# Peptides against a protein of PDB entry 5K2M, part 95

Target 1, 273 residues: chain A of PDB entry 5K2M
Amino acid sequence: MRIGITYTVLRREEMAIKERAGEFGEVVMLHEDDLLFPGNYDLDVVIIRNVSHFKALYTARLFESEGIPTVNSSRLIFEAGDKLFATLRLAGKVPVPEWKAALSEGGALRVPDSLGYPLVSKPVFGSWGRLLAKVNDRDSLEAVLEHRKWMKNPLYGIHYFQEFVEKPGRDIRSYVIGGEFVGAIYRYSNHWITNTARGGKAEPCSDPEVEELSVKAWEAFGEGALAIDIFESEKGLLVNEVNPNMEFKNAARVTGADMAGKLVEYAVEVAKT

## One batch from the design tools (peptide; made by RFdiffusion4, then SolubleMPNN)

Design b2_p17_4_s4 (from b2_p17_4, 8 letters changed)
Fold by OpenDDE base, seed 1:
Structure b2_p17_4_s4 (fold): chain B 273 residues (1-273), chain A 17 residues (1-17)
Amino acid sequence: as target 1 above (273 residues)
Amino acid sequence: SAMEAEEEARRAKAIKR
């Protein structure tokens, strides 16, 4: 078996995936600069680890066009990597924070009439809490909308809002690969944006309700490897978002779960179908 | 450079000969 691994930066995750993939066959590391299409690639499967959502999406679709399956698939990256499209999948199966989408400033200005304040403004794409805004009032909403008008990417004109969820100084990140729950962590932060990439502490989460909810959230998509962000709220557990291009170094370290091995095992299964 | 040679070797492994 020949396993491709596409990447932007060789992180701890990519090193672990490379090491585990070597147990199953020949490993071909492919930096973004190595990716030219159409190509004559000799690969049975490609693990997609490009940092950019769009680069990951297009890389997956390009390999699929050559008849090479990818983990994750371009379909999964597309649906899970967009916060609005992910919400549309999740909302039919699991509890999610209350949300609204607007396609204009005039639409966005009416969102508080239904959700109240405070709100969270999110771009439909992006990672590490970039361009998240807590919107406490009308003046803050107008400021966010004004700034969005001057952003060059037309996707910033898609306005996605959630209710502000009061969290107990933490959130949960779980991992589901091929429908199997692999593990979960608490991410602690003194800021309303909880993210371990911003210096938050990670601790193991062992909760059967989190495990069940995580599997149900994965089943909304029905394939691949997902990290799932869950909020502890007064309403119970809420699935906030999913990530089809997961970071797992902190989760693997604190849980002891073989997330890299499970990802490779799933990629090997995909290669055999 | 050693980096360019390693990159070229990686590309050569990915392409069917």
Scores: peptide ipSAE 0.027, ipTM 0.556, DockQ to the pose 0.479
Fold by OpenDDE base, seed 2:
Structure b2_p17_4_s4 (fold): chain B 273 residues (1-273), chain A 17 residues (1-17)
Amino acid sequence: as target 1 above (273 residues)
Amino acid sequence: SAMEAEEEARRAKAIKR
């Protein structure tokens, strides 16, 4: 067994994955600078750990073109890493925040007619709460739309909105790998954007409803390793988004779950299919 | 370590068969 690991930055997650992969076979660390395609890679599977969503997506697809399976697959990275495409999958299986998508400013200006205010404007791509806006009123909506006009990436012209969910000063991040629930954490923040990367506390989440919902959310995609972001709302649990390129350092530390091992085990299974 | 990165780069080169 030869296990590739692609990465941008050697984080604690990549170190843990490397260590655990060494128990199953030969490990090949592949920095982004080592990647050139087409190539003759002698690998049975590649674990994709590139920080950029697009780098991860293209890296996965390039290995797949060489007949090498990836964890996650380019299909999963594509479907899960786009917030709108992820919502389309999730909405058929699990409760999600109410949402609207518009393809023009004129369409976006009508979103409040359906969702009201406040709403959340999200780019369809991006990590760590980048370019999230709480839109409280018409003036704020117009400002967000105006700014989007000047953004060079055409994907910023895809207007994705959610209802604003009042959260109890936290959200939930769960982890499902190969259809198995691995663990969950609460992420605390005094800001409406909960992100542990911004100095939030993490605590274990041991809720059977979270476990069941997380597995159902994963089943909307049917493969790979996903982090699942869940909101506690007045309407119950809502699956907000999924992440096909999970950070798990805090979750592994807090829960004691062997997320790196589970990811490697799944990659080894994928290599055998 | 810088040595680990260099060893990793050497391994990555060795697999380009």
Scores: peptide ipSAE 0.022, ipTM 0.568, DockQ to the pose 0.404
Fold by OpenDDE base, seed 4:
Structure b2_p17_4_s4 (fold): chain B 273 residues (1-273), chain A 17 residues (1-17)
Amino acid sequence: as target 1 above (273 residues)
Amino acid sequence: SAMEAEEEARRAKAIKR
């Protein structure tokens, strides 16, 4: 068994994955600067840990083109890593926040007619709450839309909005790998954007409803390793988004779950299929 | 450079000989 691990930065997650992968076979660490294609790689599976969504997506697809399976697959990265495409999958299986998509400014200006204010503007791509905006009024909506016109990436012209969900000063992040629930945490924040990467406190979440909902959310995609962001709302639990390129150092520390081991085990299973 | 040599060695480990 030869396990590739692609990475941008050697984080705690990549170190843990490397260590656990060493128990199953030969580990080949592949920094982004090493990746040339076609490369005729001698690998049974590749664990994709590139920080950039697009770099992860293209890296996965490039290995797949050489007949090497990836965790996650390019399909999963594509569908789960786009907030709108993820919502389309999730909405058929689990409760999600109310959402609207618009393909023009004129369409986006009508979103409040359906969702009201406040609403949340999201780019379809991006991590750590980048370019999330709580839009409280028309002036704020117009400002967000104006700024989008000057953004270089055409994907910023895809206008994705959600209802603003009032949260109890926290959200939930769960982890499902190969259809198995691995663990969950509460992420505490006094800000409407809850993210542990921004200094939020994490605590273990042991809730059977979270576990069940997390598995159902994973089943909307049917493969790979996903972090799942869940909101506690007045409507009950809502699946906000999924992440096919998860950070888990805080969750692993807080829960004691071997998330790196579970990821490697799943990658080894994928290599054998 | 030492970095280039390490990268080349790492690539050589990943590519089918």
Scores: peptide ipSAE 0.029, ipTM 0.584, DockQ to the pose 0.410
Fold by OpenDDE base, seed 3:
Parts: sequence; structure tokens; C-alpha cells
Structure b2_p17_4_s4 (fold): chain B 273 residues (1-273), chain A 17 residues (1-17)
Amino acid sequence: as target 1 above (273 residues)
Amino acid sequence: SAMEAEEEARRAKAIKR
């Protein structure tokens, strides 16, 4: 068994994945600078750990074109890593925050007629709460839309909105790998944008409803390793988004779950199919 | 922490690459 690991930065997660992969076979670390295609890669499977969503997507698709399976697959990265495409999958299986998509400013200006205020403007791509806006009124909506017109990437012209969900000063992040629930954490924040990268406290989440909902959310995609972001709302649990390029160092530390081992085990299974 | 700030700086650099 030869296991590739593609990466941008050697984080704690990539170190743990490398260590666990070494128990199953030969490990080939592939920095982004090492990736040229077409190439003659002698690998049975590749674990995709590129930080950029688009680099991860294209890397996965390029290995697949060489006949090498990837974890995650390019299909999963594409569908799960886009907030709108992920919502389209999730909405058929699990409760999600109420959402609207518009393809023009004139369409976006009608979103409050259905969602009301406050609403949340999100880009369809991006991480760490970048370009999230709480929109409280018409003037704020017009300002967000005006700023989007001047953004060079055409994907910023895809207007994705959610209802604003009041959260109890935390959210839930769960992990499902190969259809198995691996663990969950509470992420605490005093800001409406919950982000663990800004020094938020994490605690174990042991809730059977979270476990069941997390597995159902994974089943909307039917493959791979996903981190799942869940809101506790007055309407109950809502699946906000999924991440096909999960960070898990805090969750592994807090829960004691072997997330790196589970990811490698799944990659070895994928290599055998 | 200094490690979190360095990791965030690495992430920011990784997204720009």
C-alpha cells in the first residue's frame, strides 16, 4: 500500500495523518510544489489536505484522471465545499437554515420578501467567516450588493443568503468519516460568527441527536470524510454547512477520538475498492 | 496563542498561493 498525502502546510492534522498512514504502508508526502500533471504517480490512494478549496478540488480531479482514487473525491470536494451546492444536498435530508439564492442584484433585493431581516449574506466559497455579513435592513443589503459588484471573482455574483440563526453562544462541529460518527465538539464564541481559529473554547459534545443528524447529513453526500457544522436554534438542530477539508486538531484533543486514524483507515478501504 | 497566530498566518499565505 502506497499512500499519498497532498498538503500546503504541514499542520498537526497532516502530521497525525502521516504517522497513522505509516502503519498501513509507505507514505508519500506531496507538497503543492511537487504536484505536476500529467505525472507517473505510483500511489494506491491520495489523502487530499491542500488548504485551498480550489487547489484541493483540482488536485483530487488530477489524481483521479491518473486512475488514483482520492480522499476526499473531487465530486465530494466540489459538492460539499460550495455552500450553495452543499445546501442543495443537505436540504433534501436534514433540517437546514432557511435560505435563498439569487443570480442578480435585482433578484437579491427580493430575498428579504421571503427571509425577512436580519439575514446573513455568504459567499458560496471561502472559510473562517470571511465575507459573512449580518444584514439588518435594506440599506445594509444595498451596501453588500454594491461591494459585490466590484469583486473580481464572478462567483461573488452568486448571492447566497440564510436566515439569521440565534445561537446559544456556541455551535457544534461533528465529524463523520466513511459513514461512521467519530465525534463532536461545542465551539464557544461571544461573536455571532463562531470560529475556533480565534481562540474559542472547545468542549466535548455527547448528544445522540447530534450523532444521528450528523450521519444523516453525511448520507446526503454518501462518501468521504466531512466536518459538519450544526446550529442549536429555537427550531431545533440545523445543519449549517459541511467541510470536505476538515480541521480536527481541537476536536481530536478534546474528544480523544483518533480522527487521523479513522481518515487513514477509510483511505485504505477506498484504495481496495 | 503564538502557535495559533503562526498557523493563521500560514493559512492566509496558503490561500494566497
Scores: peptide ipSAE 0.008, ipTM 0.464, DockQ to the pose 0.039

Design b2_p17_5_s1 (from b2_p17_5, 10 letters changed)
Fold by OpenDDE base, seed 3:
Structure b2_p17_5_s1 (fold): chain B 273 residues (1-273), chain A 17 residues (1-17)
Amino acid sequence: as target 1 above (273 residues)
Amino acid sequence: MPSLSEIAKLREELREL
C-alpha cells in the first residue's frame, strides 16, 4: 500500500494523517510544488489536503485521470465545497436554512420578498465566514450587491442567500467519514459567525440527534470524509454547510476522536475497491 | 491571532480571487 498525501501547508491535521498512514503502508508526501501532470505516480490512493478548494478539486481530478483514487474524490470536493451545490444535495435529505439563489442583481433584489429580513449573503466558495454579510434592510442589500459587482471573480456574481438563523451563541461541527460518525463539537462565539479559527472555544458535543442528522447529511453525498456544520435553531437542527477539506485539530483535541486514523482507514478501503 | 498555517491558508484562498 502506497498512500499519497497532497498538501499546501503541513498543519496538525496533515502531520496526524502522515503519522497514521505510516501504520498502513508507505507514505508519499506531495507538496503542491511537487505536483506535475501527467505524471508517473506509483500510488494506490491519494489523500487530498490542499488548502485551496480549487487546487484540491483539480488535484483530485488529475490523480483520478491516472487511475488513482482520491479521498476525497473530485466529485465530492466539487459538490460539497460549493455552498450552493452542497445545499442542493442537503435539501433533499435533511433540514437546511431557508435559502435563495439569484444569478443577477435584479434577481437578488427580490430575495427579501421570499426570505424577508434579516438574511445572510454568502459567497458559494471560501472558508472561516469570509464575505458573509448579515443583511438587515434594503440599503444593506444594495450595498452588498454593489460591492459584489466590482469583485473580479465571476463566482461572486452567483448570489446565494440564507435566512438569518438565531443561534445560542454556538454552532455544531460534526465529522462523518465513510458513513461513520466520528465526533462532534460545539463552537462558541459572541459573534453571529461562529468559527474556532476566529478564537471560538470548542467543547465536545454528545447528542444522538446530531449524530443521526450528521450521518443523513453525509448520505446526501454518499462518499468520503465530511465536516458538517449544524445550527441549533428554534425550528430544530439545521445543516448549514459541509466541508470536504476538513480541519479537525480542535475537534480531535476536544473529543479525543482519532479523525486522522479514520480518514486513513477510509483511504485504505478506497484503495482496495 | 491566526496561526502561520491559518495565514498561509488565507493567502492561498485570496490568490484564487
Scores: peptide ipSAE 0.028, ipTM 0.697, DockQ to the pose 0.030; fails the geometry check
Fold by OpenDDE base, seed 4:
Structure b2_p17_5_s1 (fold): chain B 273 residues (1-273), chain A 17 residues (1-17)
Amino acid sequence: as target 1 above (273 residues)
Amino acid sequence: MPSLSEIAKLREELREL
């Protein structure tokens, strides 16, 4: 078994994955600078740990084009890593926050007619709550839309909105790998954006409803390793988003779950199929 | 404070914008 690991930055996650992968076979660390295609890669599977969503997506597709399976697959990265595409998958299987998508400013200006205020503007890509805006009124909506016009990436012209969900000063991040629930954490924050990358604290979450919902959310995609962001709302649990390029150092530390091991085990299974 | 790895990730994602 030869296991590739692609990476941009050697983080705690990549170190843990490398260490666990070494128990199953030969490990080939592949920095982004080492990735040239077409290549003659002698690998049975590649674990995709590129930081960028787009680099991860293209890296996965490039290895797949050479007959090398990836964890996650380019399909999963594509569908789960886009907030709108992820919502389309999730909405058919699990409760999600109310959402609207618009493809023009004129369409976006009508979103409050259905969602009301406050609403949340999200780019379809990006992590750590970057460019999330709580839009409280018309003036704020117009400002967000105006700024989007001047952003160079055409994906900023895809207007994705959610209802603003009141949360109990926390959210939930769960992890499902190969259809198995691995663990979950509460992420605490005094800010409406509860991401631990912004200084939130993490605590273990042991809730059977979270476990069941997390598995159902994973089943909307049907493959790979996903981090799942869940809101506790007055309407119950809502699946907000999924991440096919998960960070898990805090969750692994807090829960004691071997997320790196589970990821490697799944990659080894994928290599055998 | 964001970790060095978080800052690196932020920089990488910002370069794609």
Scores: peptide ipSAE 0.025, ipTM 0.674, DockQ to the pose 0.029; fails the geometry check
Fold by OpenDDE base, seed 2:
Structure b2_p17_5_s1 (fold): chain B 273 residues (1-273), chain A 17 residues (1-17)
Amino acid sequence: as target 1 above (273 residues)
Amino acid sequence: MPSLSEIAKLREELREL
């Protein structure tokens, strides 16, 4: 078996994936600079670890066009990596924060009529709470909308909003790979954005409800490896978002779960199908 | 503070803007 691993930066995750993949076959590390298509890649499967959502998406689709399956698939990356598209999948299966989407400023200005204040404005793409805004009032909404008009990427014209979920100073990140729950962590922060990339602490989360909900959230997509962000709300557990380009160094360290191994095992299964 | 890898990721994602 020949396992490709595409990457932008050799992180702890990519090193762990490489190491574990070596137990199953020959490993071919593919930096983004090495990727030219069409190519003659002799690979049974490719693990997609490109940092960029769009690069990951296109890389996956390019390998798939050559008959090489990818983990994650381009379909999964597309659907899970867009917050709105992910919400559309999730909302049919699991509890999610109340949300609205608008395609114009005039539409966006009416979102509070349905959701009230405070709101969270999200771009449909991006990581680590980039361009997330807590919108407490009309003036703040107008400011966010005004700023978005001047952003170059047309995807900023897609106005995605959630209710502001009051959280107990933490959120949950779970990991589901091939439909198997692998582990979960609490991410602590004094900021309303609880992402560990912003200096939050991580602790193990061992909650059967989290496990069940995480699997159901994964089933909304039905394939691949996902990190799932869950909020503990007054309404119970809410699935906020999923990430098809999961970082797991903190979760693996804290839980002891072999997330890299599970990802490789799943990739090997995909290669055999 | 973000790790060097996190900074690298941030830079890459910022190029998509």
Scores: peptide ipSAE 0.025, ipTM 0.676, DockQ to the pose 0.029
Fold by OpenDDE base, seed 1:
Order: sequence, then structure tokens, then C-alpha cells
Structure b2_p17_5_s1 (fold): chain B 273 residues (1-273), chain A 17 residues (1-17)
Amino acid sequence: as target 1 above (273 residues)
Amino acid sequence: MPSLSEIAKLREELREL
């Protein structure tokens, strides 16, 4: 077994994945600077750990074009890494926050007619709550839309909105790998954006309802390793988003779960199929 | 403060903008 690991930065996650992969076979570390295609890669599977969503997507697709399976697959990275495409998958299987998509400013201005205020404006791509806006009124909506017109990336012209979900000062992040629930954490924040990258605390989450919902959310995609973001709402648990390029350092520390080992085990099974 | 990995990710995503 020859296991490739693509990476941008050697994080704690990549070090743990490397260490665990060494127990199953030969490990080939591949920095982004080492990746040229077409190439002759002698690998049975590649674990994708590129930091960029787009670099991860293209790297996965390039290896797949050479007959080398990837974890995650380019299909999963594409569908799960886009908030709108992920919502389309999730909405068929699990409760999600109410959402609207608009393809024009004129369409976006009508979103409050359906969802009311406050709204959450999200870009379809990106992480750590970048360009998330709580939109409380018409003036704020107009301001967000005006600023989006001047953004060069055409994906900023895809207007994705959710209802604002009142949360108990926290959200949940769970991890499902190969259909197995691995663990979950609470992420605490004094801000409506609960992302731990913004200084939130993490605590273990042991809730059977979270476990069941997390597995169902994973089944909406049917493959790979996903981090799943869940809201506790007055309506019950809502699956907000998924991440096909999960960070798990804090979750592994807090839960004691062997997320790196589970990821490698899954990659080895993918290599055998 | 963001971790070095967070800064690296942010820089990478900003270069894609």
C-alpha cells in the first residue's frame, strides 16, 4: 500500500495522518509545489489535505484522471465544499435552516419577502465565517449587494441566504468518516458566528441525536470524510453546512477520538475497491 | 490570535480572490 498525502501546510492534522498512514504502508508526502500533471504517481490512494478548496478539488480530480482514488473524491469536495450544493444534498435528508438562492440583485432583494429579517448572507465558498453578514433590514441588504457588485470573483454573484438561527451561544461540529460517527464538539462563542478559529472554546458533545443526525447528513453525500456543523435551534437540530477538508485538531484533543486513524483506515479501504 | 495554519489558509484563500 502506497499512500499519498497532499498538503499546503504541515498542520497537526497532516502530521497525525502521516504517522497513522505509516502503519498501513509507504507514505508519500506531496507538497503543492511537488504536484505536476500529467505525472507518473505510483500510489494506491491519495489523502487530500490542500488548504484551498479549489486546490483540493483540482488535485483530487487530477489524481482521479490518472486512475488514483482520493479521499475525499473530487465529487465530494465539489458538492460538500459549496454551501449551496451542500444545502441541496442535505435538504433531501435532514433538517436545514430555511434558505434562498438568488442569481441577481433584483432576485436577492425579494428574499426577505420569503424569509423575513434577520437574514444571513453567505458566499457559496470560503471558511471561518468570511463575508458572512447578519442582515437585519433593507438598508443592510442593499449595502451587502452593492459591495458584492465590486467583487471580481463571479461566485460572489451567487446570492445565498439563510434564516438567522438563534443559538444557545454555541454550535456543534461532528465528524463522520466512511459512514461512521467519530465524535462531536460544542463550539462556544459570544458572537453569532461560533467558529472556533475566532477564539471559541471547544467541549465534548455526547448526544445520541447529534450522532444520528450526523450520520444521516453524511448519507446525503454517501462517501468520504466530513465535518458537519449543526445548530441547536428552537425547531430542533439543524444541519447548517459540511466541510470536506476538515480541521480536527481541537476535536481530537477534546474528544480523544482517533480522527487521523479513522481517515487513514477509510483511505485504505478506498484503495482496495 | 489566529494560528499559523489559519493565517496560511487565509492567505491562500485571499490569493484566490
Scores: peptide ipSAE 0.025, ipTM 0.677, DockQ to the pose 0.029; fails the geometry check

Design b2_p17_5_s2 (from b2_p17_5, 8 letters changed)
Fold by OpenDDE base, seed 2:
Structure b2_p17_5_s2 (fold): chain B 273 residues (1-273), chain A 17 residues (1-17)
Amino acid sequence: as target 1 above (273 residues)
Amino acid sequence: MPDLSEIAKAREEARRA
């Protein structure tokens, strides 16, 4: 078994994945600078750990073109890594925050007619809460839309909105790999954007409903390794988004779950199919 | 911010329904 691991930065997650992969076979670490295609890669599977969503997507697709399966697959990265496409998958299987998508400013201006205020404006791509806006009123909506006009990437012209969910000072991040629930954490923040990358506290989440919901959310995609962001609301649990390029160092530390091992085990299974 | 106890109660009520 020869396992590739693509990466941008050697983080704790990549180190853990490397270590665990070494138990199953030969490990080939592939920094972004090492990647040229077409190439002659002698690998049975590649674990994709590139930081950039797009680099991860293209890397996965390029390996697949060489007949090498990836974890995650380019299909999963594509569908799960786009917030709107992910919502389309999730909405058919699990509760999600109310949402609207608009393809023009004129359409976006009508979103409050359905969702009301406050709402959350999200880009369809991006990590760590970048370009999230709480839109409290018409003036704020107009401002967000005005700013989007000047953004160069055409994807910023895709207007994705959610209802604003008032969170109890935390959210939930769960992990499902190969259809198996691995673990979950609470992420605490006093800000409406819960991001542990900004120094938030993490605690174990042991909730059977979270486990069940997380598996169902994963089943909406049907493959790979996903982190799942869940909101606690007065309407119950809501699946906010999924991440096909999960960070798990805090979750692994807090829960004791062997997320790196589970990811490698799944990759080995994928290599055998 | 909603109280965790209120959220928990709401979820329990939803499970019983």
Scores: peptide ipSAE 0.270, ipTM 0.869, DockQ to the pose 0.009
Fold by OpenDDE base, seed 1:
Structure b2_p17_5_s2 (fold): chain B 273 residues (1-273), chain A 17 residues (1-17)
Amino acid sequence: as target 1 above (273 residues)
Amino acid sequence: MPDLSEIAKAREEARRA
């Protein structure tokens, strides 16, 4: 078994994945600078750990074009890594926050007519709560839309909005790999954006309803390794988003779950199919 | 910011519905 691992930065996650992969076969570490296509890669599977969503997506697709399966697949990265496309998958299977999409400023200005204020404006791509805006009123909405006009990436012209969910100073991040629930954590923050990457405290979450909901959310996609962000709300549990390029350092530490091992085991299974 | 006890009640109600 030859296992590739693509990466941008060698984080604790990538180190753990490398270590666990070594138990199953030869490990080939591939920094982004090493990736040239078409290439002659002798690999049975590639674990995709590129930080950029788009770099991860294209890397996965490029290996697939060489007949090498990836974890995650380019399909999963594409559908799960886009907040709107992920919502489309999730909304049919699990509770999600109310949302609207608009393709123009004129359309976006009508979103409050259906969702009211406050709103959350999100780019369809991005990580760590970048470019999230709590929109409390018309003036704030106009400001967000004005700024989007000057952003060079055309994807910023895709306007995705959610209802603002009042959270109890925390959210939940769960992990499902190959359809198996691996673990979950609470992420604490005094800010409306809860993210451990921004200095939030993590604690283990043991909740059977979270486990069931997490598996159902994963089943909306039907493959791969996903981190799932869940809100505790007055409407019950809501699946906010999924992440096909999960960080799990804090989750692994506080839960004791072998997330790296489970990811490698799944990659080995994918290689054998 | 809602209290955890309020959220717990809301979740219980949502499960019974």
Scores: peptide ipSAE 0.286, ipTM 0.877, DockQ to the pose 0.009
Fold by OpenDDE base, seed 3:
Structure b2_p17_5_s2 (fold): chain B 273 residues (1-273), chain A 17 residues (1-17)
Amino acid sequence: as target 1 above (273 residues)
Amino acid sequence: MPDLSEIAKAREEARRA
C-alpha cells in the first residue's frame, strides 16, 4: 500500500496522518510544490490536506484523472466545501438554518421579505468566518451588496443568506469518517462567530442526538471524512455547514479520539475498492 | 444569548412531539 498525502503546511493533523499512515504502508508526502500534472504517480490512494478549498478540489480531481482515488474525493470537496451546495444536500436530510440564495442585487434585496432581520450574509466559499456579516437592517444589506459588487471574484456575486441563529455562547463540531461517528466537541466563544482558532475553549460533547444528526448529515453526501458544524438553538439542533478539509487537532486532544487513524483506515478502504 | 437550560428544554419538547 502506497499512501500519498498532499499538503500546504505540515500541521499537527498532517503529522498525525503521516504517522498513522506509516503503519499501513509506504507514505509519500507531497507538498503543493511537488504537484505537477499530468504525472506518473505510483500511489494507491491520496489523502488531500491542501489548505485551500480550490487547491484541494483541483488536486483531488487531477489524481482521479490518473486513476488514483482520493480522500476526500473531488466530488465531495466540491459539494461539501461550497456552503450553498452543502446546504442543498443537507436541507433534504437534516434541519438547517433557514436560508436564501440570490443571483443579483435585486434578488438579494428581497431576501429580508422571506427571512426577516437579522440576517447572516456568507460567501459560498471561505473559512474561519471570513466575510461573514450580521445584517441587521436595510442600510446594512445595501452596504454589503455594494461592497460585493467591487469584489473581483465572481463567486462573491452569489448571495447566500441565513437566518441569524442565537447561539448559547458555543457551537458543536462533530466528525464523521466513512459513515462512522468519531467524536464531537463544544466550541466556546463570546462572539456570534465561533472559531476555536482564535483561542476558544473546547470541551467534549457527549450527546446521542448530536451523534445521530451528524451521521445523517454525512449521509447527505454519502462518502468521505467530514467535520460538521451544528448549532444549538431554540428550534433544536441545526446543521450549519460541513467541512471536507477538517481541522481536528483540538477535537482529537479533547476527546482522545484517533481521528488521524480513522482517516487513514478509511483511505486504505478506499484504496481497496 | 439563550440559556443552555432553555435550549435543552426546547430540544426535549421537540423530541416528545
Scores: peptide ipSAE 0.282, ipTM 0.873, DockQ to the pose 0.009
Fold by OpenDDE base, seed 4:
Structure b2_p17_5_s2 (fold): chain B 273 residues (1-273), chain A 17 residues (1-17)
Amino acid sequence: as target 1 above (273 residues)
Amino acid sequence: MPDLSEIAKAREEARRA
């Protein structure tokens, strides 16, 4: 078994994945600078750990084009890594925050007619709460839309909005790998954007409803390894988003779950199919 | 910011419905 691991930066997650992968076979670390295609790689599976969503997506697809399966697959990265596409999958299976998508400024200006204020503007791509905006009024909406006009990536012209969910100073991040619930954490923050990467405290979450909901959310995609962000609200649990390129160092530390091992085990199973 | 106790209550009520 030859396991590739693609990466941008050797983080704690990549180190843990490397270590665990070494127990199952030969590990080939592949920095982004090492990736040239076509390359005729001699690998049974590749674990995709590129930081960039797009680099991860294209890397996965490039390996797949050479007949090498990836974890996650390019399909999953594409579907789960786009907030709108992910919402489309999730909305049919699990409760999600109310959302609207608009393809023009004129359309976006009508979103409050349905969602009201406050609402949350999200880019369809991006991590760590980048370019999330709480839009409290018309003036703020116009400002966000104006800024989007000057953004270089055409994907910023896709206007994705959610209702603003009042959270109890925390949210939940769960992890499902190969359809198995691995663990969950609470992420505490007094800010409406909760993220452990921004210095939020993490604590273990043991909630059977979270576990069930997390598995159902994963089933909306039906493959791979996903981190799932869940809100606690007056409406109940809401699946906010999923991440096909998860960070898990904090969750692994807090829960004691062998997330790296579970990921490797899943990759090995993918290689055998 | 909603209280966790209020949310917990709401979730419990929703499960009983």
Scores: peptide ipSAE 0.278, ipTM 0.871, DockQ to the pose 0.009

